# Peptides against a protein of PDB entry 6O8C: the designs that were tried, part 166

Target 1, 262 residues: chain A of PDB entry 6O8C
Amino acid sequence: VGLRYEKISLPKIHPRYDLDGDASMAKAVTGVVCYACRTASTLLLYQELMRKGVRWLVELVKDDYNETVHKKTEVVITLDFCIRNIEKTVKVYEKLMKVNLEAAELGEISDIHTKLLRLSSSQGTIESSLQDISSRLSPGGLLADTWAHQEGTHPRDRNVEKLQVLLNCITEIYYQFKKDKAERRLAYNEEQIHKFDKQKLYYHATKAMSHFSEECVRKYEAFKDKSEEWMRKMLHLRKQLLSLTNQCFDIEEEVSKYQDYT

## One batch from the design tools (peptide; made by RFdiffusion4, then SolubleMPNN)

Design b2_p24_6_s2 (from b2_p24_6, 12 letters changed)
Fold by OpenDDE base, seed 1:
Structure b2_p24_6_s2 (fold): chain B 262 residues (1-262), chain A 24 residues (1-24)
Amino acid sequence: as target 1 above (262 residues)
Amino acid sequence: SMEEEAEKREKEAKEWEKKLLEEE
């Protein structure tokens, strides 16, 4: 589950010159943009951690795959050996049957042989499944992790730093507006400067919020959704590998029942 | 107030960031 954050919006910026209102508004804007900066940082960190997790999981699943392949190979060797031995036994009993000896026993051994051949056939299905899994994990496959470094936000984007710069500009204006408020009345020139600064504040705030929403939040959500989907698929694949491993064990167990006849 | 809400949200964000850092 991804990080939950609260949706934020800028306060309404009134065009009216009001020293008290402007100071209050500037404070609110500063708070909102500050939250955006921190949230952007948190969202970035989450994504970086998830990327590490993705890489880790890929390696883990590859290890699981290799283990399954190894087990499958072991079972194939054992099964083939057992089949060869049973076939030798069948030949011996066939010779004995020619002299009307051990006919019932030959039937039993032949049945075992048939069962072993059926088990051998099932190995082909396991192999096909493993190949499918391998193809999905391969570069360019359906479970490739290339999306993890493409989707979302990255430290190189400098989103937090960009927002921080804007926050600094906003904060500076806010502090000036606090001073202006304390003066209660400004001279004409200072009033004009205040009005211009208010416009700058609006510009910086709007830019910050747009950047936050479009570059940070939107991309994060896309990354989160993609990661969740990918993670579910990877976990399912891991379960499939375990299932295949269990099938190999089942075959091995079945073969072991017939070892006394070899 | 909107200001108080912004401050609250900032605090929450810092707490989340801290939590994430602890998980790393």
Scores: peptide ipSAE 0.017, ipTM 0.468, DockQ to the pose 0.017
Fold by OpenDDE base, seed 5:
Structure b2_p24_6_s2 (fold): chain B 262 residues (1-262), chain A 24 residues (1-24)
Amino acid sequence: as target 1 above (262 residues)
Amino acid sequence: SMEEEAEKREKEAKEWEKKLLEEE
């Protein structure tokens, strides 16, 4: 979901000297470039807000990761403790089996031991998955937020200010063309100045539109696309992390069933 | 692309500038 903006184009400029037409054209150009300035400002604001959101989300996910790692560690400690206790019990019952005692109990305990070992083996997979997540979130990882600082437009680029300067130049010429129109007829020298100003107007307008398209719109679209892709990946990662957390809880619950045998 | 549109506008600007100069 990105900001929708309308594609803007310069009005058709006729080369013919026409005081009424030139004033109308200049007004239209002023309007278009004014829209470009406002749009550039809006696009910049959107990107800055998104950068804040990205930073916030990264910190949130890192916190979730740390909690999951802590939970995993807790489960590992619990499992190891249970396994050690069951192993001690197994050794005792094995000695008793040599005298043909407690055969049924030994079988049950051995089965529990086997189940615990299986649960312990699953911890390796969880650890590997957590390591993968950590690597992806780390600097230089696939989910690093460095792109948010590199892509798009930034306040330091002063794109809005640059466009505003051009708009001011255009507006000045527009106001002059309004005056020229009011005169109805210009002397030769004033007519030549008007023609030159018309060229300047077109130059400034073209420069503004090029700058808007290349330095504002294009970079914004690139930022938007990257942000959408990154956000999708981050949401997926959060789901993976939640799954790992749930697996840890499931293992803990399963281990708790066997604590009575330790 | 937006870049191609910008280039087209720049070309049109140059052509327009030439026409203005020819009318002088």
Scores: peptide ipSAE 0.016, ipTM 0.405, DockQ to the pose 0.070
Fold by OpenDDE base, seed 4:
Structure b2_p24_6_s2 (fold): chain B 262 residues (1-262), chain A 24 residues (1-24)
Amino acid sequence: as target 1 above (262 residues)
Amino acid sequence: SMEEEAEKREKEAKEWEKKLLEEE
């Protein structure tokens, strides 16, 4: 589950010159943009952690795959050995049949041979499934993690830093407006500067909010959605691997029943 | 002048940007 964040909006900026109102507005804007900075940082951290998690999960699934392949290989060796031994036994009994001995036993051994060959054919299906899984995990496959490196926000984008710069500018204006408020009355030139700073504040705030929404939140949501989809697919793949492993164990168990006849 | 104050604030912003980049 992705991080929850609150929807933020800028306070209404009144065009009227009001030292008290402007200071209060500036304080509110500072708070909103400060929240945006912190949220952007948190969203970035989440994505970085998720990227690490994705890499970790890929390695884990590769390990699961390798274990399954190992088990499959073990079973193939055992099965092939058993088949060869049964085939030798069949040949011996065929020679005995020429003397009309042990006909019923030959039938039983032949049936075992047939069963073992069927098990061998099932191993081919398992191999094909493993190859499919391998292809999906390979670079360019359906479960490639290249999206994790491309989607979302990255430290290199310096979104947090960019927002922080804007926050600093806004904070400076806020502090000035706090001083202006304390003066209660400004000279004409100072009043004009105040009005100009108010416009700058609006500009910086709007830029910050736009950057936050478009470059931080939107990209984060896209990353989150892709990560969730990919994660579901990976979990399903792990279940498939487990199923294949269980099939190998089942085959091994069946083969073990016939080892006494070899 | 308003222009001078604007330039001053822009300089300060650039200094802050530089400082932020140095702290990383």
Scores: peptide ipSAE 0.018, ipTM 0.477, DockQ to the pose 0.038; fails the geometry check
Fold by OpenDDE base, seed 3:
Structure b2_p24_6_s2 (fold): chain B 262 residues (1-262), chain A 24 residues (1-24)
Amino acid sequence: as target 1 above (262 residues)
Amino acid sequence: SMEEEAEKREKEAKEWEKKLLEEE
């Protein structure tokens, strides 16, 4: 789960004026910051895709919930109907028993009634579980997807664009340093400009790396961690819903055994 | 001068920034 990326660091920048060394250094810096830009873009894309996935999964789980509720409701209706019919039958047999008729059959029906009442009690537990699940899925619930909008990086942050601007500045200095290298020797004024540009390059590079680390990587990692945790919980919830559905089917099957007595 | 060259580079950087924003 997640994207793999390499840890990057800036090359060592020597303070000494060296046209060959400075050109090589600038090239390396350009490469590092270029990688940062690409990585930032990839991390952003991943998060956007994950946000879409989160929304999709929420809807899927809501559908599963609704199906479970529907099944539960069906079973409740069937069970209640069966209980009412058995109760009527019990009353009839009780009257017959007063005349010393069919006592054994009354016992059997009474046992069925008791079993049905037990099944009815289990429905209350299922209902409570469904209510809990509903509360967790509701806005502000424990499984709300609000974190997906808050955590991580967003296109509106313009992180990639900001890094690209810095990369452009660095690249420009690199190209100038290539020219300076080709001259082999600079006049005093040009040498001073070169030294100044070297300082600027360092500034831009440092700014880029700090931004990448703090605003891109760190936030991405936080998003990733939250997403993994949330996903695990959602999958568990789906399992719970399936379990509840199966319990409803089991109850329905048991009730069907007694329909001949109703 | 060093300052004049710095201003040129800054201007070029701003132009690149503008270009990036326009391509979005």
Scores: peptide ipSAE 0.018, ipTM 0.483, DockQ to the pose 0.039; fails the geometry check

Design b2_p24_6_s3 (from b2_p24_6, 10 letters changed)
Fold by OpenDDE base, seed 2:
Structure b2_p24_6_s3 (fold): chain B 262 residues (1-262), chain A 24 residues (1-24)
Amino acid sequence: as target 1 above (262 residues)
Amino acid sequence: MEEEENERRRKEYEEWRKKLEEEE
């Protein structure tokens, strides 16, 4: 879920000299660019928080991976020990059968041995799955977080500061236009200055909105899209790890049932 | 004071315009 922002547009700037209209226009432009500054700041903050979240999630999943590997290793050791004990028992019974002992017990032990070997084969599949997960989490893997550092906007870009400078210029012109409006009529020189300031205001406003759209919004949207895709993949991977952990517990439980026969 | 401020603003405009012409 990304930050929702409203699409803003500059008011139409009329070329006609009108002190009342120009003051009103300048006020509206100031408001729009002010909103752009605040929005840019919020978008930047969101991305920085998301980057922290991404790093946190990577570490969490790595911890989950390590725990799963540890559990798998424990189960393998237990299973191998159980298999060895059953094999020894089978050998003893085979020797006893040569001396006319009951065949029924040997059949049961042989069946247990077969079941344990099947469980052992499933561990190979778990190992392969863990290796795949490890490769995906590795540097350069499909789930690497390098995109989080490359995509979007960063404090070093100084986008908010650049917009603030433009806002300051626009605000200054707006205050002058308020004064001009209060005078009701300007002398020729002051009128020319007003017209020049109006052109500057248009230039600054256009530059601000272009910068906001291209450098703030567009990059944010790209970051957001990549983050959503990556997050989905990470959550799926975490579910896979949990499934593998549960499989290890299931195997351990099954092996424990046969330990009483050893 | 008003004339000096007007002259300042005129100069600032001329400098700004010159900069735009250099960027084109």
Scores: peptide ipSAE 0.078, ipTM 0.621, DockQ to the pose 0.097; fails the geometry check
Fold by OpenDDE base, seed 5:
Structure b2_p24_6_s3 (fold): chain B 262 residues (1-262), chain A 24 residues (1-24)
Amino acid sequence: as target 1 above (262 residues)
Amino acid sequence: MEEEENERRRKEYEEWRKKLEEEE
C-alpha cells in the first residue's frame, strides 16, 4: 500500500482583468502548488525510506538463506553419517547370516538403509532449489535491488526545491494581488503590472504542475509499482526458504528415528 | 519613487518576456 495523495489541478485562470477574481485565483493557485510541494516532499521521503527498507530486507533474506544452507549442511552430514553406520551394520549382519544368525534383523536394517538413501536423494532437490535462490539473490539476479536506485525520485533531483522556488514566486504575486484588491482601483501603470504578474503566475503555476506530475508523481508511481512487485517476489522467496528449512527438519527427524541402529 | 518602482518592475517584466520568447 503506497502513499495516498489527491489528484490536484489548477483552477481556471480567466484572462479578464478583475482584481477580486485575480486575488482569489492567485490564492487558489498558491494553495494547489503548496500542496504539490508538500506532496512531492512526502513522496520523496517515502521512497527514501523504502530504499532503506529494501536494503534491509535483502540482508534479512540473505541471512535466512545462510541459515537454510547451514541447516541443510548439518542434515547432510548427519544423514551421511547415519548411512555409513547402517552400511557397517548391514555388513555385520551379512556375516552373521552366513552363520545362520539374526537373519530377520538384516531385512529390517536393509529397509532402513533403503529409506535413508531415498532421503539422501531428496537432498539434491533441496540443493538445486537453494542454488536457484542464490542465483536470484546474486548481483544481477532477478531479485536484485538495482531498480530501487534507478526508479522514482531522488534527493539529487532537487524536485522539492524547484517546486519551492516556483511556489515562492507564486506566493509573492498572490500577496501583491491582495494589495491590488485592497486598492479597489489601480492606476494605468499598476494595472499593466498586474496583468504581467498574472501572466507570470500562470507560467509559474503551469510549470510547477507539469514538473510535479511528470517528475514527481509519475516517477513515484513507477517506483511504487516496481516496489510492490519486488516485495511480492521477495516474500515468496522467503516462503520458499522456509519450506526448504522445514524439509531439512523433516529429514532430520526421520533420520533421528534410525539413530539407535547406528 | 512610485514611478521609478513601476518602471523598474516594467523592465523586469520585459526582460522576463524576452527570456520566455528566447526559450520558445
Scores: peptide ipSAE 0.076, ipTM 0.623, DockQ to the pose 0.106
Fold by OpenDDE base, seed 1:
Structure b2_p24_6_s3 (fold): chain B 262 residues (1-262), chain A 24 residues (1-24)
Amino acid sequence: as target 1 above (262 residues)
Amino acid sequence: MEEEENERRRKEYEEWRKKLEEEE
């Protein structure tokens, strides 16, 4: 779930010269662009925090992976040891059988050996699964976090600062329009300046909103979408690791049942 | 599936036993 923000739009700008209307419009524009600046800053902060979280999660999952690999290795060693011991026992009983000694237990030991071999083969599938997970987490893998550095907005883009510059220009014009409104009537030259300033206001406002929409919001949404997708995949991967760990424990438990025969 | 896998493992054991007999 990403940050919620309100959709903002510029008020309608009337072409008619109206000191009261122009002051009100300028105030509204100032408010909208001010909101855009604050929102852009918040969206940037969110993304920076998410990037930190992504890096942290990657390290956590790598630790989980290493733990799983370690557990798998322990189980393999134990299993191999048990297999070797059972094989030695089988050999002894077979020798006794050749000398016409009762080897009624040979069948049971043989069955244990068969079960252990089955468990040994399952280790191969676990290993393959771990290798797949490792490849996905590797640099350039499907779960690489390179997107976190590429997608979205960054402090280096200076989007907030660019918007602030435009906001300052707009605010200056707004304050002038407040003064103009207080004068009730302007001389011809001042009226012409007011009209030009209104055009400048429109220009700055549209530039600000375009920049906000295209360089802040759109990029944020792309980052958010990518983050959600990646997070889902990472959580699934963690579940897979847990499953593999549990399989290792299950094998270990089963092997422990046969230790009395070794 | 389980029966087929058990039969496979039985064969693997038999092959192992055969190898041991050949080494004696």
Scores: peptide ipSAE 0.021, ipTM 0.296, DockQ to the pose 0.003; fails the geometry check
Fold by OpenDDE base, seed 4:
Structure b2_p24_6_s3 (fold): chain B 262 residues (1-262), chain A 24 residues (1-24)
Amino acid sequence: as target 1 above (262 residues)
Amino acid sequence: MEEEENERRRKEYEEWRKKLEEEE
């Protein structure tokens, strides 16, 4: 679950002035920070896609809810109609029973009536469950997707751009170190500049890695964790809705058995 | 030209270092 990325670390930077070593080090640093930039971009993209998915899933679940409510309503109407018809029949047979007619039939119809009333009693539970689900899906409910907008990294944070700026600085120094290496020996002033650039390189690299870790990776992990938690809850809710729908179908099926008596 | 570029880079470094020291 989630995007996998490799853990990266900066190479060791030796304080010794070494044109060959410094060029190699700078290359490695450039590679690491480049990876950080790409990873940050990928992590951002993933989160944006997940946010879209979250919104989609919310709408899907709302549709499932509406369908369940519709089915429940249909069943309630059918059941109530059936009950009313049976009750009318019972009254007729009760009148006949007073004259010692249709006693056996009355018993059968009364049993059906009792069964239908039992089915009707389950509707209250279904309704309560639907109300609970509705409350959870409502704005500010437990299944609100507000976390998706709060957690993680966003384009507005400009993390990728910030890292890219640092990468550009690092890359520039790396290219200079390649040139310095090619010269084999630098004049005193150039040597001092090289040493200064090495310090800048270290600073930029450290800043990049800190930013990547703290502002990209950490926030991504937080988003991922929240996403997983929320997803589990949503899946459970969908399962609950399915269960309620199935209960409605079961009731409908039972009612259909008695329709010939209504 | 090379000396001027070196001097430019040196000044940029000094400014950068000064900024870092001010932020510490």
Scores: peptide ipSAE 0.079, ipTM 0.627, DockQ to the pose 0.106; fails the geometry check

Design b2_p24_6_s4 (from b2_p24_6, 13 letters changed)
Fold by OpenDDE base, seed 1:
Structure b2_p24_6_s4 (fold): chain B 262 residues (1-262), chain A 24 residues (1-24)
Amino acid sequence: as target 1 above (262 residues)
Amino acid sequence: EEEKKNEERRKEYEKWREELEKEL
């Protein structure tokens, strides 16, 4: 999801001297470059907002990660406590069995112990998954947000200001061409100036369009594409965190079934 | 400047990670 902008192109500039045509052309060029300035500003604003959003999302996902780690830790503590209690019970029953007392419950307690140990082993997998997620979120990781600072356009680039300068030059020439049109005929010297100004107009317009396309649009598109890709990956990671949290809850629930035996 | 920013971010992340490890 990105900002929609219209593809703009410069009108054809005819080399022939025509006061009416030149004024019309200059007006059109002014309009196009004006649109480029506005678009560049909008694209810049969008990117700045997205950068803020990216930073916010990173913090949100870090919070989710912390919550998951906390929950995992709680489950580990509970599980370890249950295991220790069951082990004590097993030892008591084993001792009773050695003195020829019927320990019919020893088998059941041993089975519970085995199940708890399996649950404990699953915690290692959760831990490994959390470590993987942490590594991906780390600076230099696959989900690092460094791209948001590198890609795209920035206020410091002064692209809008540069375009505005060119627009001002173009606009000045346009107003002159409007005056020239009103005169219907120019003196030889004025005609020569008009022809030179037409060349200047072309130069400024071409420079503006090149700058807009290469330094504004292209960089924006690169930023947008990276943003979309990164966002998808971040959302997937968040789902993984939720899955791990749910696994912790499942383990906690399973352990709770055996608390009556401890 | 960009390298410096990345290094600062790395330090912040390491600090965050260490804080998490202390809570474990």
Scores: peptide ipSAE 0.022, ipTM 0.298, DockQ to the pose 0.007; fails the geometry check
Fold by OpenDDE base, seed 3:
Structure b2_p24_6_s4 (fold): chain B 262 residues (1-262), chain A 24 residues (1-24)
Amino acid sequence: as target 1 above (262 residues)
Amino acid sequence: EEEKKNEERRKEYEKWREELEKEL
């Protein structure tokens, strides 16, 4: 669930000179751009927190992988030892059959040997799966976190600071328009300055809204979508690792049943 | 004093306009 923000738009700017209307318009513009600044800051903070979360999750999954590899290695050693012991036993019984011993015991041991070899084959599949997971987690792999450093907005972009500068310019004009309104009537030169300030306010406001939409909101949405996709894949990977670990435990349990025959 | 302040604001606007014309 991402951050919810309201879609903002600039109020209509009337070309007509009106001290009351212009003061009200300037107040509304100041409010909108102020909201954009606060929203941009919040979106940036969210992305920085998510980047920390991504790094944490990568380390967690690497730990899960290492634990699975360790368990697999233990099972392989135990299984190989059990197979070698059963093979020695089979050779002894084959020699005894030449001297009139019961074929039934040799059959049972041979069946155990066949089962152990099947378990050994399953270890090859587990190894292949672990190699695939390792490749996906490796630098340049499909689950690499490089996107988290590339996508979205960063503190180094100074988007909030750029918006704040524009907000300061707009706020200054708004305060002047409040004074102009209080005078009720301006001299010709003051009226011309007011009209110029109105054009300047419009320019700064448009620049702020364009920057907010293109450099803050759009990049945030791209980051959000990418992060959700990546996190889903990582969670699925953790489930795969857990499944492989459980398969190793199942093999270990099965091997333990046959250790009494060695 | 108020006339001086208005003249300063006019000069600031002229500078801003010149900067805009260079960026466009």
Scores: peptide ipSAE 0.051, ipTM 0.614, DockQ to the pose 0.095
Fold by OpenDDE base, seed 2:
Structure b2_p24_6_s4 (fold): chain B 262 residues (1-262), chain A 24 residues (1-24)
Amino acid sequence: as target 1 above (262 residues)
Amino acid sequence: EEEKKNEERRKEYEKWREELEKEL
């Protein structure tokens, strides 16, 4: 989900000297470049907010990871303890079978032991999954947030300020053209100045639009695309962590059923 | 005063034009 902006274009600038037309054109150009300035500011703000969000999400996922690792460790300890107790019990029953104990109880305990060993084997898979997740979250991993600092526009680029300077120049020319229009006719020298100002206005306007398109919009779109891709991957990772946590709880619950036999 | 401003503007335009011609 990104900011929607309207594509803007400069009005056609006619080369002919026309005080009314030039004033109208200058007004339109001023409006377009003003919109570009505001849009650039908004796009920058969005990216800065997204960078904060990315950092927050990274920390959240790291916390989720640590909690999952902690839970896994608890389950491993509990499971290992249960296995050791069952193994001791099996040994005792094997000794007693030599002295006339019922084979049925030994069979049941042996089955429990087999089930616990299967649960223990699943812990290796969980560990491998956690290691994979850790590697992806590590510096230089596939889910590193380095892109958030590299892609897009930054306050240090001063794009808004650069556009504002150009807007100020254009606005000044517009105000002069408004005065020129009010005079209805200019003397030769003033006419020449007007023609020069028109060329300057064109230059500033084209520079502003190029800067806006290439340095603001294009970089923003690249940032947006990368952010969306990264966010999808992070959300998937969180789901994986939750699944692993749930598996740990399921194992713990199953082990608790066998604690009465130990 | 207005004539002085116009003359200053003319000089600025000439400078700007020369810079543009150098970039071409």
Scores: peptide ipSAE 0.040, ipTM 0.614, DockQ to the pose 0.109; fails the geometry check
Fold by OpenDDE base, seed 5:
Structure b2_p24_6_s4 (fold): chain B 262 residues (1-262), chain A 24 residues (1-24)
Amino acid sequence: as target 1 above (262 residues)
Amino acid sequence: EEEKKNEERRKEYEKWREELEKEL
């Protein structure tokens, strides 16, 4: 999961003055830094899209949670009503037995009551699980999306723009080196300027690559890793919610079988 | 015109060098 990018490195910069070599080197450096700019932009876009996806998923899971809570509440009400009715029936049959009326059905009703009480006890486990889920989704919980705002790179960091500035400087030097190459020989002063420009190019290139690696790639990888971990946890949470919902439906179905006795 | 460009480049280099020296 995540964007694949190629590991880029600067070409070796030879210290020797060579108009042809320097122009070729400058072209290669320009290409590498240009790739870094494009890659940084792509990585930023990916993160922004992922942040949107995270927000969407959080809202989806919150909705799923609310639906599950609602269903659980409905089942609790139904179950409690059924239990109360069965308890009334049991009391009536117990009174009939005291008057020597054969209540052959008392045993069956008592068994139903016992089963309903077991179902009621399982609601406590569901409630505890829902509370745990709620705590995890709450602000400051383990599944909070605060990391998505903190980790990675943001448009406000202006990393792409910073790289673009450096690329512009490098490109300007490259174009000058292309002109210098066309002259075949430079006057002494022009040669000195060329050597100075080569040092500038190296500086800008190194700065660009450092910025790309430290501020773009590293932060992206951290964001990616956190996003993958968080996503796995969220998917597991959704599965848990689904399981709880299914348990509620199962209880409701079981209770419905006993409604004829109430 | 070419001499003027070279002089401008020289001045830019001197400024850049001074900035680097301040960062060191």
Scores: peptide ipSAE 0.051, ipTM 0.626, DockQ to the pose 0.096

